# Ledger of designs, part 96: peptides against a protein of PDB entry 5H65

Target 1, 294 residues: chain A of PDB entry 5H65
Amino acid sequence: QYLERTPLCAILKQKAPQQYRIRAKLRSYKPRRLFQSVKLHCPKCHLLQEVPHEGDLDIIFQDGATKTPDVKLQNTSLYDSKIWTTKNQKGRKVAVHFVKNNGILPLSNECLLLIEGGTLSEICKLSNKFNSVIPVRSGHEDLELLDLSAPFLIQGTIHHYGCKQCSSLRSIQNLNSLVDKTSWIPSSVAEALGIVPLQYVFVMTFTLDDGTGVLEAYLMDSDKFFQIPASEVLMDDDLQKSVDMIMDMFCPPGIKIDAYPWLECFIKSYNVTNGTDNQICYQIFDTTVAEDVI

## One batch from the design tools (peptide; made by RFdiffusion4, then SolubleMPNN)

Design b2_p11_3_s1 (from b2_p11_3, 6 letters changed)
Fold by OpenDDE base, seed 2:
Structure b2_p11_3_s1 (fold): chain B 294 residues (1-294), chain A 11 residues (1-11)
Amino acid sequence: as target 1 above (294 residues)
Amino acid sequence: SSLAQQIREHL
């Protein structure tokens, strides 16, 4: 896997696909905003999606809250149910289903909540007290996931999303297939419910310059490049600051490129057909900048 | 239940 360093001018003359090791300066990057660089990626269909905004989630949960929980679906072998009526003008009925482990209610830190009619704020508060929260709705014969446009699983501050295109949703009772009903591993929950989980990824375009040439390289990475998980960065100010610091170090504002540090990375070339035009594109891979910066 | 009581605080 050892690759010799190749100058950009040489790379630009070669046909794709190939892999290269390069040393270049980060002339510029896009997008500049961290929030815009974090996306959701489907490992099956490869669709890139925006991370839903809080406002988007509010709408989804508000709509869900207009529905009355079905009494027939309460208190099954899988979960115990409790209903509250809010005191606000809307008088919402909120149903919370406590998932049992082998017929026994677990402790809060091991308990999965299924929630009908909760607001985003309420759900977020609960996710900080309990192991996990799944927003659900009453289906025909069972509880069902509320909407794949919202998280299928919330653990603390982490929102897990599923692919609408690739998922074939199954009812909540399929959680019975899980042997471990205490840890609530997102991938296991997803599998049980027929969900293809989306992956948080950093998506950026780097303009690289080594003095011999300039090329644009695409970055799509979950946690390797920055050694920071894309899944956590949006909810952690310190992690955001760290990413910003890294980018500012490689591409400092108001300073000439001659003073920029060198970035060592791997890039691969690939062919892209855009209409009648065949273009060679480049992607950064197997690169960790934290090792060079820290 | 103890769990239910915890829910009430957040609704």
Scores: peptide ipSAE 0.134, ipTM 0.866, DockQ to the pose 0.013
Fold by OpenDDE base, seed 1:
Structure b2_p11_3_s1 (fold): chain B 294 residues (1-294), chain A 11 residues (1-11)
Amino acid sequence: as target 1 above (294 residues)
Amino acid sequence: SSLAQQIREHL
């Protein structure tokens, strides 16, 4: 339904919940650094998590690399296996399992690799050559996902994560249930393995000022607000620059707020209860910003 | 295999 513009001073006096269309200036925002604004969100339990840093992943994969691949789990109907011994790192064993499509090895661009004992660097290199990579470990009777603290699936530069709270992990042989073993759709892989996939989101707090009043509005958005996927921004310098440019446009450094452009957006109010204290909060929704907005 | 050879160069 169409909403008329409402001044912030009027909004601040109203009870929640309500929806508003506003025109305001972005006085300030937090966090200021882009990498701090990108989070992982579970659509089921709604927990927000930090995106693991490279150093965190290094530790996980280093630990995984200390484990010896189980020879009994090599070469199944699902995959063909090859094991290498590295010359460095005390002769680390690396097992790579090439997932077959109906018993036939696919081409590299359609091939899913299961890697046991690989480093982050090795995995990333392979993910650029093959369709996808899953870091795995030897379980009791089957290969299993290595750790939900690391990506369950890597496609190119995209790291797909799962929720530890909501996922009930199943063994790798459950990939047999996938009819299409060429495209390796993340949601399909997740479903087969009992993973609830996390969503990359931008999480920010905007301080909005229209000259009549000031309010803080919360932004949680995956790809609509900036028209840039949160899932890709951390690995793409150009996308990072684009987001920075958009934020600098609306909130230019070193310039007085009187010269700031107007931001048109939708906000919704909602009640938050903390003990005996009731507070009205605001969230931005259904809003896309364009670079050509004046 | 050709796939295995592609892996070896990255290890």
Scores: peptide ipSAE 0.149, ipTM 0.871, DockQ to the pose 0.013
Fold by OpenDDE base, seed 3:
Structure b2_p11_3_s1 (fold): chain B 294 residues (1-294), chain A 11 residues (1-11)
Amino acid sequence: as target 1 above (294 residues)
Amino acid sequence: SSLAQQIREHL
């Protein structure tokens, strides 16, 4: 796509919807803290959600650990089950179900664990040693996903979340439908379990100034703008630093805007109705800062 | 099993 650059003053006078190419300075942005800019977005209902914090997950897993694993649900054709009693004073029972591939237990790096009664810390540690972890609970006739408020799949350091509104959860035995039980593709797991996966997105508001006008543009992007996945940034200090460096480059603290670099980007206008109020809003799209630096 | 040992180390 190619568009001629349009000054902000001209854009501000036009009706929506339209697409523009602009060249502007990033006067300011919000939120300033990176962790506040990372959200979960449902591709179906478009609801934005906060990424659960460690404290939130701790509560969920603590609650899950209050339930006793059902012996009847152990050791199926899909998985081999083992129960451990923790060494702490509480002596919690943790059930781990090792998902098999065609009846054979795979290697750890290919193995999906279903965990019942584990803490966040335990689950996270295991996710670093095994391919993936699903927090589960004993249902009436099958294992079930524990809670969509927690990750439905933890793979490495990535927590995959599902939309509570759009998901219609199915029991764990539906993982049998997966032909490949080694790679554990999140989308495939989600599909098997009736989950609409949420997408990690950067959500920011940019105040753009090209000298002719000032415009606020909304950024909602998963991995294009920064060329950094929103899904990984919260768990990687280096990625966080990279994003911070990019933002500091375009909007350096303690420096006058006259010295700011120019940002070239695409924005689209759209109408928003809030009650009786109609306003035109702007969203950045199809923009990569690494490529669009002038 | 080796898998079981890996689990025990984290529980």
Scores: peptide ipSAE 0.136, ipTM 0.867, DockQ to the pose 0.013
Fold by OpenDDE base, seed 5:
Structure b2_p11_3_s1 (fold): chain B 294 residues (1-294), chain A 11 residues (1-11)
Amino acid sequence: as target 1 above (294 residues)
Amino acid sequence: SSLAQQIREHL
């Protein structure tokens, strides 16, 4: 765990893989826009994906709303169902299934909703009132998750996504396996439904300079580096401002690098094959900026 | 139900 500080000039001469503790200035970083730095990462297959935009989700939910809820799938031991017809020009049907805990409807703040035919706007409004929302569709024998391109679980403003490559989806009745049907832990829901949950991550490239050398290091972090969850930042203006403030602190615009603060962090080197060429790359790990500002 | 009433307020 403890590593002695190593100057970048020395690191640049060494073979990979190795771990280092460094003290350097953040000369520059990319991408500059926060929304471009937040990605979804699969812990199993390691695929990086873009976070779906509102427009992407609108399309998915519009398509889902064209399907008629199956009457035979309403009102099971797991959930009570109700259908609304919207007052808009289309007269769209929205089916909501209220998941019960041991046959009893819970309070709204503990209740999971399964929704067929809801718009993104409606779902988001409901997620602020109820514990959680799962967009679903009528399958052959049971309700099923609508689409892994959309969130499988929405809690407040947090959208939980699953990996299409690694997930083997199971029907909604598998939620019966959960003993606790009040807290709706995302990992438990994912496990019950055969979903490999994706992780929100900050993905950035840092150019680090300690005066002895310059090194590019890759950052992929969920919540440790900024002490701000990547899962929440896109939906919270204050968190976005906080990240921007942190980055501006380390890499202030309009001033010389000599005035930049020192960043203390851990980096690891690793080998990458690019055609016939072997390249050494670097990644930041186990670093929290709040603890490493000098 | 109380829950159903809450839904109507948000649809």
Scores: peptide ipSAE 0.135, ipTM 0.867, DockQ to the pose 0.013

Design b2_p11_3_s2 (from b2_p11_3, 6 letters changed)
Fold by OpenDDE base, seed 1:
Structure b2_p11_3_s2 (fold): chain B 294 residues (1-294), chain A 11 residues (1-11)
Amino acid sequence: as target 1 above (294 residues)
Amino acid sequence: SELAKQIRELL
């Protein structure tokens, strides 16, 4: 539906909830660092989480590497297993399980690897050569996902995470339920393993100023606002540069706000109650900046 | 196997 442009001064006087079309300048935004603006969001419990740092993942995988693979769980109808001694000075044991499709080993580009005892670096290298990698551990009766604090699935440079709160993990043999064992669609893998996948989102607060008033608007968006996927930006330098360029365009450093471009966007107001205090907040929605610059 | 060879090269 078409909305008339409303000045911020008028919006600030109105009750929520309402939807508005606005034309304003981006006076400032937070957080300033791109990494800090990318979060993981659960579509069920709506919890926002930080994307784990590389150091956090290193610790998880190092801990996993201290565990001995159970020989009884190797070579099932689902996968063929091999154990290697790494080339490093420690001679660490790594178990890799090659998931089969109808009893046949696929080509590398269609092959899912289950890995025990791998480091983050090794796993990342493998994910660039094979279709996907799942870090696992030996459970009592079956292989199990290693830890939801780490990715449950790595495809190329994309790390897929699951919600600890909403997931009810199932053992790895549940991958047998997948008819297609070649494409390894993240949502299908998640469903088979009882995982609620988290979504990468940009989370930012914009301070908007149209000369009549100033308001803060919240942005939570996965791929519409920048036309760049939040899921890919952290691992792609070119995408990072693109986001930075967009933000610099709307909020250029070193110049006065009078010279800033106008941003057209949609915002919705909503009520937030904290005890006896009622506050009206604003959220940006259905906005693509590349199309809304005037 | 070819797959095993590829793994060994990366570890």
Scores: peptide ipSAE 0.224, ipTM 0.872, DockQ to the pose 0.013
Fold by OpenDDE base, seed 5:
Structure b2_p11_3_s2 (fold): chain B 294 residues (1-294), chain A 11 residues (1-11)
Amino acid sequence: as target 1 above (294 residues)
Amino acid sequence: SELAKQIRELL
């Protein structure tokens, strides 16, 4: 897309909604900590949620481990089941269900595991060995997703979450609707289970200054702005460092703003009603910093 | 199975 570059002083005088192309310096940004800027966003209800912390997940999985797997739900046409007693002092029972593809067990790198009674640590270890892991529990007639407060699907280091508000959960046997039971595409799994997937997003507020005016713009982006997926950054130290480096490049600490690089980006204005007060706000969109540094 | 063996190594 193409828009004529507009100075901030002119933008600040105009009514919303409008779209602009701007060239400005990043005076400051919030939040300063990367982990605070990564959120979960529902594409339907637009609710923003915090990414659950390890401690939150530990509690959920501990609670799940107090439940006994239902023997009548083991070994179906969809999966083969096995129960292990853990080697730790607690001696917990962990049920693992290996999802079959057309009645045949796939290779580990293609295999989806359904897990009852596993800890976060155990699940994470398994997710590094197998294609995917779904934490489940025994329902009345079928296995069910354990809890939408925990990931519904774990692939490697990626935790996929669902929206509690918009999802209408279905039992695990609905995975039978998937023709290909080897790739385990998150969206397909979500659809089969009645889950509305949440999207990882960077949520930040930028204070932009082009010398003619100062404007605060909201950033909500999944993978375009930094060219780094928000879904991967929390579990990858190198990606975290990369984001930090990018932010330090645009907003270097201890340096005067005159020496800051110019950022070229697109912003859109929109109206917000706060009680009786109408305010114009701004949001960054369709912007990649790697392509817009001048 | 080979899959089960892999699980035993991790749990």
Scores: peptide ipSAE 0.224, ipTM 0.874, DockQ to the pose 0.013
Fold by OpenDDE base, seed 2:
Formats: structure tokens, sequence, C-alpha cells
Structure b2_p11_3_s2 (fold): chain B 294 residues (1-294), chain A 11 residues (1-11)
């Protein structure tokens, strides 16, 4: 898409909605902390929510660990079940269900584990060794997803979450509908279980200044702006450093704005009604800053 | 099974 560069002063005078190409300096941004800028977004209801913290997950899994696995739900055509007693003082029973592919147990790197009674630490350890982990609980007639407040799927260090409002959960046996039971594609798993997957997004507000005017622009982006996936950044120190470096480059601390580099981006205006007040807001779109990184 | 053994080592 081609748009002529428009000065901010001109943009500020125009009605919404419109699209613009701009060249401006990043005067400031919020939030300043990266972990505060990463959120979960529902593509259906558009709800934004915080990424659960480890402490939140600990509570959920601790509660789940107080429940005894139902023996009647073990060893189905879909999975083989094993139960272990932990060696720690809490002495919990942990049930692990190994999902089979066409009746055959796969290798660890292709194996999906369903876990009852595991702690976050245990689940994370398992997710590093096996393909995927789903925290589950014993339902009435089948295993069920434990809680949408926790990840419905853990692959390595990536936690996949679902929308509580938009999801209509189905029992674990619905995984039988998956043709491929080796790769465990998150979207496929979600579809089988009736989950609307949430998307990791960077959510930031940029204050942009081109010398003719100043405006605030909203950024909601998963992986285009920084060319870094929001889904991975929280668990990767190097990626975090990269984002920080990019932001420091555009908005360096301790120096005057006159020395800031220029940021070229696309913004779109839109109308927002807050009660009786009609306001024009701006959002950054279709912009990649990584190409401009020196 | 080999898988079960791997679990035992991690729990």
Amino acid sequence: as target 1 above (294 residues)
Amino acid sequence: SELAKQIRELL
C-alpha cells in the first residue's frame, strides 16, 4: 500500500476514519516495562487480558492437585494412563495420560501428555521433554480441560491460552477428530476442544512528534512491529533485550528529542465514543520497525 | 514403557 507522507498537524485536523503514512519521533511510550505491554487478545470478542503470572498458575495447579484422578477414565482408546506418587512431602498422585496415535504410543517428541495433579514446575519440565502438555481434570464421563485460566496447551516454553467467554469446552475425547496426532498444532487442538485461542499481543501507546504536531497512537501487534513474536518474548531473555534495544533506539533515555531517530509508520484514525464525548484515536498498523534498526 | 520411565525421572 502506498500513502503519501502526511504531517501530524494536518492529520490532527481531519475526520476519522482515515489512513496515513507518517514520519515522526517517538517522544515517549507506555507502558515502559515490557511485561506490562504483553497481553492476550481474543480475536472474536476482542477482550484484552493479562498474561497469567506464575503465581496465578501455581494456585490453579495446586488446586487441581487436590483432586484424585478418576480410575474409570484411565486407559481409553485415545490414551494410556500411568499414575505416580510424588516424592515430596505433599505426596500427591499425578496421573499422566499418553495420547496415542492410531492406537500406538508415539515418541516423546510427538507425544501429547494429559496431566492430572501436576504442579506448574512439573508440567513445565514435562513440556520441555514431550511435544505438548494439556492440564486436565476428571470430568463426569471423560477427561476435561482443567481451567481456561491456565494454558490449555503447553509446548516447550509457550503457553497457549483460551478465551473463557468465547469458548465452549468439549471433552478430551474430541481430540480423536484430529487427523494428525503427532504435531499437535495449537489451533487444531483448540478447535477440537471448542476453544477460541487467545493471541499474544504487544499493547503500547506511542506519543509521536514530527515537529508539526503531537499525537498518541495505539499499538496492538503480535509479531510484525518488532518482528518478534509476543508469544515468545516473555520466556526469552534475548528477545526481551532486543525489544528493549529497539525501544531505546527510538526513544533513548537521557537525550533530547531532537536527537531521536525518525520513525516511519502507518497510522489509522478511528472514532471512539466515551459517553457523550466523541474522540478521534489513532492506531499503528502494517508497520515494521525492525527494517529501520541500524 | 520408555515414556513412563521418562516421566518418573521428572516427577
Scores: peptide ipSAE 0.228, ipTM 0.874, DockQ to the pose 0.013
Fold by OpenDDE base, seed 4:
Structure b2_p11_3_s2 (fold): chain B 294 residues (1-294), chain A 11 residues (1-11)
Amino acid sequence: as target 1 above (294 residues)
Amino acid sequence: SELAKQIRELL
């Protein structure tokens, strides 16, 4: 899209809402650490949530392991079930359900596993060998998703989460509605199970300075700004380094702002009312830094 | 099965 470039001093005097094209230097940003900037966003209720930490997941899966798998729920038309005793010191029983495609067991790279009683470490190892893993528990009449505080689907190193507020969970047998039981598209799995998927987003506040004025702009972006998916960055060291390099390029440590590169971006203003106070805020949109460096 | 063997190796 085309917008005439507007200096920050002019923008700061105008009423909201409006859209602007700007050229400014990134004086500073927060949070400074990448892992603090990655959040989960619900596209329906718009709630922002923290990405669960490993410690949180450990607790959930430990609790799940205290539950006994229901023998009556094993070996259905949808899946074949087996139980193993782990080799670790706990000697736990783990139930694994192999989801079938039209009654046939698929190859490992196409196979979805449903797991009862697995630890985070075990589940992660399995997710690297098989297509996908869903942590489950025995419900009253069917297997059910273990907990929306944990991933509903793990594919490789990617954890897919659902919104607790917006989701209406359905039992595992609803996976039968999927025509393709080999690719396990996260959105399709979510739909079948009544889950509203959360989206990984970068959330940052930029302090922008063009020499005429200074304003703070909010960034909430999934994959456009850095051209890096927020869903993959936490589990990929190379992607993390790339984001860090980009931020260091725009806001290099140890040098004066006069030497900073110029950032071109689009911002939109909007009104926020807190009681008697009316404030104008700004959000970055439709911006890719690789294309906007001058 | 091959799948079961793979599970046993990882647990």
Scores: peptide ipSAE 0.230, ipTM 0.875, DockQ to the pose 0.013

Design b2_p11_3_s3 (from b2_p11_3, 5 letters changed)
Fold by OpenDDE base, seed 1:
Structure b2_p11_3_s3 (fold): chain B 294 residues (1-294), chain A 11 residues (1-11)
Amino acid sequence: as target 1 above (294 residues)
Amino acid sequence: SSLAQQIRELL
């Protein structure tokens, strides 16, 4: 879309909702730490959630490992099961279920593992060797997803989460409904299991200054603004460095704002009502920073 | 199976 560039001083006087093209300097931004800017967003209920920390996941998987796998749920038409006793002092039992494609065990790169009693470290190691991993538990009549506070699907280094509020979990045998049991598309897995998948998003507040006025605008974006997926950035040091470089370019530390580069972006205004008080807020949209910056 | 053996090595 094409819009004439509007100075911030003019925008600040106008009613919402409207769309603008602006040219401004990034005076400051929050949060300053990248990991704090990455959130999980539900497309259905629109709640923002924190990405669980490794410590949180450790607790969940440790708790899951205290449960004994139900032998009656092993070796179904959907999966072949193996049980190992770990060499640690406690002799923890780990059940691994290899999901079959039409009764045939697939290759490792096409194989989905269901893990019962695994630690985060073990699960991560397996996710690097096999196509995907789902943490599960023994339910009353079938295997079930372990906990929506943990990933419902791990593919390589990507952790896929579901919304607790919007999801209505179904048992593991519902994976039988999937025609393709080789690619394990996250959205398809989620649908089969009754999960509303959460989306990784960058959530930041930019303070913009064009010399005529100062405006705060929100950024909520998954992969367009930085041309970097929010879903991958937390697990990739190079991607983190790239984001940091971009932010440092627009808002360099220890340098006066007069020397900052100009940022061109689109913003939209919208009304927020808090009781009797009406406030106009601004959001960045349809904006990509220059790729040559990376 | 070969897959089971691979897992055993990781656990």
Scores: peptide ipSAE 0.109, ipTM 0.830, DockQ to the pose 0.013
Fold by OpenDDE base, seed 2:
Structure b2_p11_3_s3 (fold): chain B 294 residues (1-294), chain A 11 residues (1-11)
Amino acid sequence: as target 1 above (294 residues)
Amino acid sequence: SSLAQQIRELL
């Protein structure tokens, strides 16, 4: 939909909800640190969550490693199981279940591993060599996902998370329903296991100024605004630098706002009720910042 | 298996 450019002073006088095209300078933004701006968003309940820290995952996997794999759940039609004993003083038992494709063990690059008792470090090492890793635990009658506080699927450096509120977990044998057991598409895995996958999003607050007025607008975007996936940025130094460069370009430190580049974007207004207070908020949408526009 | 051997090297 084509929208004519509207000055901020005019927007600030109008009732919500409405959509606008604006041209403004980015006076300031928050949070300033990239890792604080990346969140997990549930598309169903719309809850925003923090991305778990390494320390959080360490605790989860440490707790999982205290459990002994159930021998009765090993070597099913779905997977072949192997057990290793670690050389550390605790002598942890780590069970790895290799998911089979039509009864045949696949190559490492197509293989999904189910892991019981692994540490974060061990799991990460495995995820770099195999297609995917799912942390699991022994349930009553089947293997089950370890914990939705941890990734339900790890592919390389990408951690896929599920919503605790919206997910109704199913046992690991439900992976049998997947026709393609080579690519391990996260959405398919999630569906099979009853998981509502969370989405990585950038969440930022922009203070926009066009000389006629100033307004605060929220950015919640997965990959359009920066043309960088929020799901990958935390694990890639180059992508992090790129985001930082973009933000520094629009909001350069130590320079007066008069010298800032213009940002063209779309914003939508919406009503928010906070107790007795009714306020109008603004959100950036359908906007891609291109270096060519500056 | 080859896969198992690969795991042993990583653990």
Scores: peptide ipSAE 0.125, ipTM 0.840, DockQ to the pose 0.013
Fold by OpenDDE base, seed 5:
Structure b2_p11_3_s3 (fold): chain B 294 residues (1-294), chain A 11 residues (1-11)
Amino acid sequence: as target 1 above (294 residues)
Amino acid sequence: SSLAQQIRELL
């Protein structure tokens, strides 16, 4: 979609809603710390949530490990079960269920593990060797997802989360509905288990200045703006550095704004009601940071 | 199984 470039001074005088193409300098942005800008967003209810910290997950998995696996739920047509006793001083039991594809155990790189009683550290180690890991617990009649406050699916270093409000959880046996049990697509797993997956998003406020005016625009984007997935950035130091470099490029510290590069982007205006006051707000959309900035 | 052996080595 093509839009003619509009100066900020003109935009600031217009009623919402409208869409604009702009060319402006990034005077400043918030939050300054990358980890504070990464959130979880529900595409259905639009709730924004914090990404759980390691400490939060440790608590959840510790609580889960206090529960005894139900022997009756082991070794079904869907999965083969094994029990290990950890080598630590506690001698904790960990139940691992290997999901089968048509009754056959797949290779590790294609295998989904269901983990009962594992710690975060153990789960992370397993996720590096197997295709995917789902933390589970013994339900009344079947294995169930442990807790939506924890990832419902872990693939490598990516933690997939579900919306507590929008999800209607189903038991693990619903994974039988998946025809291909070697390619564990997060959306397919979510659908089978009744989960509305949350999206990792960058959430930032940009102060934009084109010399004619200044406005604040909200950024909520998953992977388009930086061409870096928000889902991976928290677990990858190189990606974090890349985002930081991009932001430093557009908003270099210790340099006057006159020397800042120009940012081209699309913004949309919208009305927000705060009591009796109507305010026009702006959001960045459909924008990718250009390789070259002028 | 090979999978079980891999887990035993990790846990």
Scores: peptide ipSAE 0.104, ipTM 0.832, DockQ to the pose 0.013
Fold by OpenDDE base, seed 3:
Structure b2_p11_3_s3 (fold): chain B 294 residues (1-294), chain A 11 residues (1-11)
Amino acid sequence: as target 1 above (294 residues)
Amino acid sequence: SSLAQQIRELL
């Protein structure tokens, strides 16, 4: 798309909704900490959620570990099951179900694990050695997803979450519907289990100043703005550094705004009603900073 | 199995 540049002073006078191309300096942004800017977004109900902290997950998995795996649900056509007793003083039972592809156990790099009673640490370690891990519990007639407050799928360092509001969970045997039981595409797994997957997004507020006016614009973006996936940034120090460098470039600390680089971006205005108060808000869209630095 | 051994080492 192409739009002519519009000064902020002109934009601030116009009714919404409209789209604009702007050239402005990033006076400031919030939140300042990267961790706080990463959220989970539901594409269906549009609710924003916090990414669970490690402590939150620890509690969920600890609670799950108090449940005894049901022997009746072990070793189905879908998976082979094994139970371990941990070496710790508690002697906790952990059940791992190895999902088979057409009755054959795949290699570790293609294997999905279903785990009962695992800790976060154990699950994360397993996810680094196997293709994927799903935390599960023994249901009445089948294994079930443990909790949507925890990841429904862990692949390497990526935790995939589902929307509690929009999901209608189905039992684990629904994974049988997947023809490809080797790649374990998150969206396919989600669909099979009745999960609406949440999307990792950067959520930030930019204060933009072009010398004619000041405007606050909202950024909600998954991977385009920084050319860095929000889904990976929390678990990758190098990616975090990259984002920080980008932000420092546009908004360098200790430097006057006159020396800031210009940011080219697209913004759209929209109306928001809060009770009796009507306001116009702005959102950044279709913008990649790596390409729009002038 | 080798897979079981890998898991045992992690638990």
Scores: peptide ipSAE 0.125, ipTM 0.837, DockQ to the pose 0.013

